# Ledger of designs, part 180: peptides against a protein of PDB entry 5HOI

Target 1, 351 residues: chain A of PDB entry 5HOI
Amino acid sequence: FRYMPFSPAGTPFGFTDRRYLTMNEVGYVSTVKNSEQYSITVSFFDVGRFREYHFEDLFGYDLCFLNEKGTLFGQSKTGQIQYRPHDSIHSNWTKIIPLQAGERITSVAATPVRVIVGTSLGYFRSFNQFGVPFAVEKTSPIVALTAQNYRVFSVHYSQFHGLSYSLSELGTSSKRYYKRECPLPMSLPNINSDMKKDANLDYYNFNPMGIKSLFFSSYGDPCIFGSDNTLLLLSKWRSPEESKWLPILDSNMEIWKMSGGKETTDIHVWPLALAYDTLNCILVKGKHIWPEFPLPLPSEMEIRMPVFVKSKLLEENKAILNKKNEIGADTEAEEGEEDKEIQIPVSMAAE

## One batch from the design tools (peptide; made by RFdiffusion4, then SolubleMPNN)

Design b1_p19_8_s2 (from b1_p19_8, 9 letters changed)
Fold by OpenDDE base, seed 4:
Structure b1_p19_8_s2 (fold): chain B 351 residues (1-351), chain A 19 residues (1-19)
Amino acid sequence: as target 1 above (351 residues)
Amino acid sequence: SAADKIKELLKGFTPVWKE
């Protein structure tokens, strides 16, 4: 296993000179390799509220987190971080995070009030928005971070215990835990099935955990979207005994329903954010499971619990067809090539 | 909708379930 730098909805270079460092509901950050330099562009979906900007990156930033107030960049190997406010009123700042031999920054997060750095050795470093340090805590190795306001959702990995998560609040005086290194019931990439497609090998080399993104919902609930394309939401996290992960969307099932039951192996959901009852996402068509360039316009997908299994719907439709054929024995078989679309129950096809 | 975009993306897909 290798600790790789993680950014929410970040994409690999693949065979190209360009990738997305991160994307969410605010916008997308791209980097283009030009010889030994990189050109970074920070783009926004609300072009009326924000202006796109670019800069030359001499450090090779491989970590990014975008919020409504600024962009945090990080270099996983050198420990350099840079915060760039979107507004010119506030100055950019740069800091070097002290790293031990072989330690890497694995994830960074930023809110309007906090900056968080997580490492492969489990150092959790917190700062204010101006880069003033609060504390350093030792945790299990951090593989992913996201933050909203004062709240931090962290994903940890242990070779012995697998994936765990923490949910914490970074007040002015202390860190409060709502959840501390609890088991995360997310499916890891199945190397044997997923790596048979060359296009997926590049992605899992870039992101071995298969975490496409993690974010907070509009209600402030932690969300994670794994390699299984299932959106998990942490419900009731304020009540330690009642807290549970809800599978609130199977995006593969939703694509399959929206297709009329066609095989859609070349259509992929790329998660951005959860707003109320809608997943903001990029619909990706092609060989790669991640968006390429140019970025397609975002799409909204209604959240639905995966109550239905594709195999059961296929069995039910076969059973309905067999019953129709048993009743219809006497009518001449007009050889109409009925494009046998899987009849999705009307109650499930309603959009 | 996401459905319309998926339907648009699916223009030209042959239904796989020709059994």
Scores: peptide ipSAE 0.020, ipTM 0.510, DockQ to the pose 0.521
Fold by OpenDDE base, seed 1:
Structure b1_p19_8_s2 (fold): chain B 351 residues (1-351), chain A 19 residues (1-19)
Amino acid sequence: as target 1 above (351 residues)
Amino acid sequence: SAADKIKELLKGFTPVWKE
């Protein structure tokens, strides 16, 4: 296993000179390789609220986190981080994170009030928005981070215990845990099944955990989107005994239904954010499971609990078609398959 | 066609961002 730098919804270079460092509901950060340098562009979906900006990157930033106030960059090997406010009123700052031999920054996150750095040795470093350090904590190896306000969702990996997660709040004086290194019920990419397509090999070499993205919902619930294309939401996390992961969307199943049960092996959901009851995402068409250039417009997909198994639906639909053919009834395709989908009530979000 | 499949799939998607 190799620890790789993770950024939310980041894409590999593949065979190109360009990739997305990160993307979410705010925008997308791209990097283009130009000889020994990189050119970084920070683009926004709300062009009326934000101005696109670019800069030359001499360090080769491979980590990124975008929020409404700024962009955090990181270099996984050197330990360099840079925060760039979107507003020119606030100054950029740079810091070197001390790394041990073989240690890598594996993930970074930034909110308007906190900067978080996670490493392959499990060093969790917290800062304010000005790069003033709060604490260094030793955890299990960190593979992914996201943050909203003062709250941090961290994913950890152990060779012996697999994936775990923590949910913490970074106050001014103390760190509070709501969850601390609890088991994460997410499947790792199966090298033998998922990598049989050469197009997926490049992605899993870039992201061996298969975590396409992680974010907080609009309600402040931790969300994760894995290689199985299932959106998991952590419900009731304030109640330790009631807290559970909910599979709130099987995006492969939804695409399959929307296609009328057609082959959809070239259509992919790329997750950005969860807003209320809709997954903000990029609909990707092509060989690669990630968006290429230019970036397609974001789309909303309604969240639905995956109640149906594709094989069972295909068997039931074949049985219905065979019965209709036996009865000689040319009855129109009634819209009645929509009524069987259990939507997760908004009340299943963490209070 | 592949274009018809896209058009069908796009019916279930609401564009978030408009120019």
Scores: peptide ipSAE 0.031, ipTM 0.583, DockQ to the pose 0.056
Fold by OpenDDE base, seed 3:
Structure b1_p19_8_s2 (fold): chain B 351 residues (1-351), chain A 19 residues (1-19)
Amino acid sequence: as target 1 above (351 residues)
Amino acid sequence: SAADKIKELLKGFTPVWKE
C-alpha cells in the first residue's frame, strides 16, 4: 500500500497534461503540466461573486483545498504548503511542513479560520488562516481531511484495522473530539472486480482508497462518497452512542431511475457537495469515472435512502408479476432469461 | 432537473435493468 495525496474530488492526469486538483460547490482548481512547471487555474461557479485567477507553480502542487475565502495548496513530498486568498486584500503565505524520512502530506484542508495538514505517519498539524501553528497531534495515518469552520472530519487508515474516522473541533484553547478513530463502514475498492476496467486502474492508482470526495453538508454533517458511489452521512454525531452512518444516496440507482431504466454504464456521478436535500455533482459521460475538460455544469440530485427504494421496487415488481400470473395461468411462456425490464414507477422517473 | 440532463445524456441508450 502507498499513501497518495488526497484532495476532495481531485482527478488524475490519466493520459493528459491536465487534471483537477480539487472541486466542490465553490469552484474547481485545475493544473496543466508543461515540461518544467505547472500552470494552476482557480475557477468558480459563481462568476459574479469571484474572479478566476491563475499562477505558475514551480513546486508541482499535488494537494489542494478550495473554500469561499481562499485556496490551500500542498506538495506531498517536500512539505511545502501555500495559502492564496481569493481577494487581493490578504497576502499569500508559504510554509514548509517538516516531514520525516518517507513521510508524506496525504491531505490538507482549509476553512476561513483554520488550516489543517495530515500526514502518512499520522501527524495532524493545525494552523490559523495566517499559517500560525496551534498544535501537532499524533494519530493513526491520515488519508483524507475536510473541514468546515472549526470542525475537522479526518479519515485514517491502518493496515491492521482498515479505515477509521475522527470528528473534531479545533477551538482556540483545545481540540475536542466528537468521534476519535471510530470504524468507518465504507467499502474499499475491490482490486479484483473494480480494476477489470482499464479506465478505473488510473483512478485507483491515483486514489487507492476510492474516496471520490468528503465534505460537510450545509447542516454541518460529515459526508463521504466512496468507490461504491454511495453517499454516506454521519447522523447524530453530537451523541456518541446514537451516531450512525446513513447511506443517503445510491447514485448508480438514482442515475438508473432518472434514465427510465436505461443502460447507464457510461454515466457517472462526481460528487461536489451536499446542500440541504440535494447532492451537488458533475454528471460525467464517458469511459472515465471522473470529469475531463471542459468541466460540465453542476447538477443537483435529490437524496433518497437506497434500502427503501430497492425494497419498494421489489414489492411493486412482485405485485406486477403476481397480477400477470393471475391473468395468464394457461400460457407456458418459456423461461427465457429475458433481462427483466423492471418498470420504474412514474413518480420515481419524473423527479 | 438532474433527470432531464440524464435523459438528454442517455439519448440512444437501450433500457437495461440495473440492481
Scores: peptide ipSAE 0.019, ipTM 0.500, DockQ to the pose 0.442
Fold by OpenDDE base, seed 5:
Structure b1_p19_8_s2 (fold): chain B 351 residues (1-351), chain A 19 residues (1-19)
Amino acid sequence: as target 1 above (351 residues)
Amino acid sequence: SAADKIKELLKGFTPVWKE
């Protein structure tokens, strides 16, 4: 297993000279290869609130986190990080995170008040927005980070225990845990099934955990979107005994419903954020499960618990069709190519 | 809507029952 740099909703280069370093509800950060250099562009969905900006990257930043106040960049191998405020009032700052031999920065996160760096050896480093360090903690190896205000959602990986998560609050003098290295009930990419499609191999080489994104909801609940395209939300995290992961959206099922039961294997949800009861996402068409250039406009998808299993609905509809054909065998109804569209039950139709 | 965008993207897709 190799620890790879993770950024929320980041995309691989594939066969192109460009990729998204990160994207969320605020905007998207792209990088383009220019010989031995990179050109980074920070773009926003609210063009009235924010001005797009670009800069030359001589370091090859492979980590990024975007918030409403600035962008954090990181280089996984060198340990360099840079924070760039979106406004011109606050100065950019750069620092080097000390890395041990073979250690990598695996994820970075930034809020208006905190900067967090996680590593492949499980070093959790916290800073203020000006890059002043608070603490260094040793945890299980960190594979992903997100943060909102003072809260941090971290995903950890152990070869022995698989995926775990922590939820913490970074005060001025202390770190509080709400959850500490608890099991994360997220499916890992199935190497044997998903690797049979060469187009997905590049993605899982880029992101071996299959975590497309993680974020906090508008209500401040940790959310994660894995390779199974299920949005998980951590409910009741303030109560240790009551806390549970809720599968609040099966995006493959929702695409299938919205299609009228058509084949949708080349339609993909790329998660950005959860606002109230809607998943903000990019709808992607093609062999690649990630958005290419130009970025499509975001879409909203209503959250619905996956109450229905596609396979059962397929079996039930086949059984209904077979019964209709057995009862109808006495009338010479002409072979009209009736496009037998699956009637999705009215209770399942997305409005 | 997301549904309209999906329907537009799915122009020319066959129903799952034709395979």
Scores: peptide ipSAE 0.023, ipTM 0.559, DockQ to the pose 0.531; fails the geometry check

Design b1_p19_8_s3 (from b1_p19_8, 10 letters changed)
Fold by OpenDDE base, seed 4:
Structure b1_p19_8_s3 (fold): chain B 351 residues (1-351), chain A 19 residues (1-19)
Amino acid sequence: as target 1 above (351 residues)
Amino acid sequence: SLKDKIQELLAGSTPVWKE
């Protein structure tokens, strides 16, 4: 296992000179390799609210977090971070995070009021929006961060304990934990099954945790979207005993339903945000599970608890077809390769 | 609709999501 720099919905370079550093509901940050330097572009979905901007990156920023007020950049190896407000009223600031030998910044997050840096050694560093430090905490190794307002959702990894998560609030004088290094019931990428496709190996090398994104919902609930393409939402997190992860969307199942039960192995959901009851996402077609360039327009996918298993629906539909064939055995089997569109039950297709 | 978008993707058209 290697600690890799994580950014929400960040994409690998693959065989290209360009990638997305991060994307969410606000916009997308791209970087292009230009010899030994990079050109970074910060683009927005609401072009009326924000103006796209670009700059030359001489540091090779490999970490990014975009919010409605600015963009945080980080360099995982050097410990350099930069915050760039979207407006010209506030100045950019740069800071070097002190790193130990072999330590990496693994994730960064920024809100209009907080900047958070997480490391491979489990250093959790908090700052205000101006880069003034509040505290340094030692946690389990941090692999992912997101933040909304004063709240931070952190994902941790231990070789002995697997994935855990914390949910905290960064007040002015103290950090409050709602959850502290609790088990995270997210499936890790299955190296043996998934690595048969070179594209999956490239993505695994970029993101060995398979966390495509993590964010807070519009209601302020922690969300995570793993390699299984299931959106997990942390419900009732204010009540420690009642808190649970809800699988609120199987995106592969929804794509399969919407296809009419066709093979959809080349259609992928790339998560951006959860707004109310809709997953804002990019629909990706192709060999790569991540969006390429140009970025497709976002799509909204309604959240639905996975009540049905694809394999059972396939078995039921085969059983129905076999019963129809047993009743219809006297009519000539025209060997038409009828594209065996799996009849999705009307109750699943009409919703 | 999302369904139409998925059907367009399946048909091999890159959906030019026109505004």
Scores: peptide ipSAE 0.259, ipTM 0.745, DockQ to the pose 0.151
Fold by OpenDDE base, seed 1:
Structure b1_p19_8_s3 (fold): chain B 351 residues (1-351), chain A 19 residues (1-19)
Amino acid sequence: as target 1 above (351 residues)
Amino acid sequence: SLKDKIQELLAGSTPVWKE
């Protein structure tokens, strides 16, 4: 296992010279490799609210976090971070995060009030929006971070314990934990099954945890979208005894339903954010599970708890077909119909 | 609708790109 820099909904270069550093509901940050330098563009979904901006990156920023006030950049190896406000009123600032030998920044997050840096050794560093440090805490190795206002959702990895998460609030004087290194019931990428396609190997090398994104919902609930394309939401996190992860959307199931039960192996959901009841996402067509260039227009997918398992529906439909064939002797079933459109029961068809 | 977009993508229609 190797710790890789993680940014929410960041994409690999693949065979190209360009990638998305991050994307969310606010916008998307792209980088293009130009010889020894990079060209970074910060683009917005609401072009009336924000002006796109561009700059030359001499450091090779591989970490990014976008919010409504600015963009945080980080370089995983050098420890350099830069915050760039979207407005021209506030100044850009840079800082070097001290890294030990072999330590990497694995994730960065920024809100209008906090900057957070997590490392492969589990150093959790907090700053205000001006880069003034608050604290350094030692945790389990951090693999992903997101933040909303004063709240931080952190994902940790141990070779012995797998994935864990923390939910904390970064007050002015103290850090409060709502959850501290609790087990995260997210499936890790299966190297043996999924890597038969070169495109999946490239993504795994970029993101070994398979965390496509993590964010807070509009209600302030921690969300994570893994390699299984299931959106998990942490429900009731204010009540330690009642807190649970809810699978609020199986995006593969929903695409399959909306297709009418067709093969959808080349259609992928790329998560941006969770609004009230909708996953804001990019629908990706192709071999790569991530969006390429140009960026497709965002789509909204309604959240639906998976009540039905695709495999059971497939088995039930096969059993119904077999029963029909036992009753109807004389129709020459041409052998070619392995790719039969499985009729989704009308009760399961998304309106 | 999202359903229509998925049907379009399945039909091999070019996705609407953000300009």
Scores: peptide ipSAE 0.260, ipTM 0.745, DockQ to the pose 0.161
Fold by OpenDDE base, seed 3:
Structure b1_p19_8_s3 (fold): chain B 351 residues (1-351), chain A 19 residues (1-19)
Amino acid sequence: as target 1 above (351 residues)
Amino acid sequence: SLKDKIQELLAGSTPVWKE
C-alpha cells in the first residue's frame, strides 16, 4: 500500500497532460502539464456568481479543495500549501507544513473559517482561513478529508484495522469529536477482480482507497462515495448509539434502471455533492470511470435506498424467458441473448 | 429528464458540455 494525495472527485492524468485536481457543486479545478510547470484553472458552475481564474504553478500542486470563498492547494511531498480567495479582497497566502522523512500530506480541506491538513503519519493540523495554526493532533494515518463550516469528516487507514472515520468540530478553544476512529463499512477496491481493465489499474494507482469523493450533504451529514459506486450517508451522528451508515444510492443500479435494463458498463457516475435528496454528479460515457475534457454538464440523480439485487432480477428474467421458450416452438434466435433489454418491474422503474 | 439523458448517452449522443 502507498499513501497517495487525495482530493474530492480528483481525476488522474491517465495518458493525458491534464486532469481535474478537484470538483464539487461550486466548480472544478483543472491542471495542465507544461514542460517545467503546470497551469491551474479554477472554473465555476455558476459563471454569474464567480469569475474563472488561472495561474502558473511552479510547485506541482497535487492536492486541492474548492469552496465558495476560495481554493486550497497542496503539494504532498514538499508540504507547501496555498490558499487563493476567489475574490480580490483577501490576499493569497502560502505556508510550508513541516513533514518528517517519508511523511506526505494525504489530504487538505478548507472552509470559509478553517483550513485542515492531514498526513500519512496521522498528523491532523488545523488553521484559520488566514493560515494561522490552532493545533496539531496525532491520529491514525489520514487518507481523506472534507470539511463544512467548523465540521471535519476524516477517513483513516490502518494496515491492521482497515478504514475508519472521524467526525469532529473545530471550535475556537477545542476539538469536539462526534465520532473518533470508528469502523468505516466501505469496501476497498479489489485488486484481483477489477484489474482486468487497464482503466481500473490507472485509477487504483492514483487512488488506492477507491474513494471517488467525500462531502457533507446540504443537511450537514457526512457522505462518502466509494469504488462500488454506492453513496453512503452517516445518519444520526449526534447520537453515538444510533449513528449508522445508510446506502442511500447504488448509482450503478439507478443507471441500469434508467437504461431500461440495458448494458451500462460504459456509463459511470462521478459524484460532486448531495443537495437535499439529489446527488449532483457528472455522467461519464467511455472507458474511463472519470470525466475527461471538456467537462460534461452536471446531472441530478435522486437518492434511493437499494431494495433489489441485480443478480436476482437477472435470474427472475431468465426464468421468465425460459418459460416463454418452453411454450413457443423452435425459433432459431439463440445468438443475441447478452444485449436483451431486461424488463424492469414497474415498481422499480425510475421515474 | 435524467432517464432521457441516459438513453441519449446509450444511443451514442454527445452529452452537453460546459463551455
Scores: peptide ipSAE 0.257, ipTM 0.748, DockQ to the pose 0.125
Fold by OpenDDE base, seed 2:
Structure b1_p19_8_s3 (fold): chain B 351 residues (1-351), chain A 19 residues (1-19)
Amino acid sequence: as target 1 above (351 residues)
Amino acid sequence: SLKDKIQELLAGSTPVWKE
């Protein structure tokens, strides 16, 4: 296992010279390799509120976090971070995070009030929006970070304990934990099943945890979207004993329903944000599970807890077909047409 | 609708989401 730099909804280069460093509800950050340099573009979905900007990156930033006030960049190997406000009123700042031998910055997050840096050795570094340090804490190895206002959602990985998460609030005087290194019930990528397609291997090498994105909902609930394409929401996190992860959307199931029960193995959901009861996402068609260039327009997908299992519906439909065939005559129907459109019950058809 | 977008993607039209 290798700790890789993680950014929310970041994409690999693949066979191209360009990738998305991050994307969310605010916009998307792209980088293009030009010889030994990179050109970074910060683009926005609300073009009336924000102006697109670009700059030359001599450091090869591989970490990014976009918010409504600025963009945080990081270089996982060198420990360099840069914050760039969108507004020209505030100055850019750069800082070097001290790294030990073999330590990497694994994730960065920024809000209008906080900057957070997490490392492969579990150093959690907090700053204000001006890069003034608050604290350094030692945790389990950090693999992903997101933040909203003063709240931080961190994902940790241990070879012995697997995935854990923390939810904390970074006040002015102290860090408060709502959750501290609690088990995260997210499925890890299955190397044996998922690696049959080269595109999945490329993504696994880029993101071994399979965390496509993590964010806070519009209500301030931690969300994570894994390799299983299930959106998990942390419910009741203010009550430690009542807190639970809810599978609020199986995106593969929803695509399958909306297709009329067709094979949809080449349609993928790429998560951006959760706004109220809708997942803001990019629909991706093709071999790669991530969006290419140009970026398709975002789509909204209603959240629905998976009450029905595709496999059970398939088994029930096979059982109904077999019962119909037992009543009908000796036609040797060849075994080959597994591609039969599954009748989705009308009550489950998305409007 | 999202359904129409998925059906378009299934039909092999990459929706060039023109602005």
Scores: peptide ipSAE 0.260, ipTM 0.745, DockQ to the pose 0.164

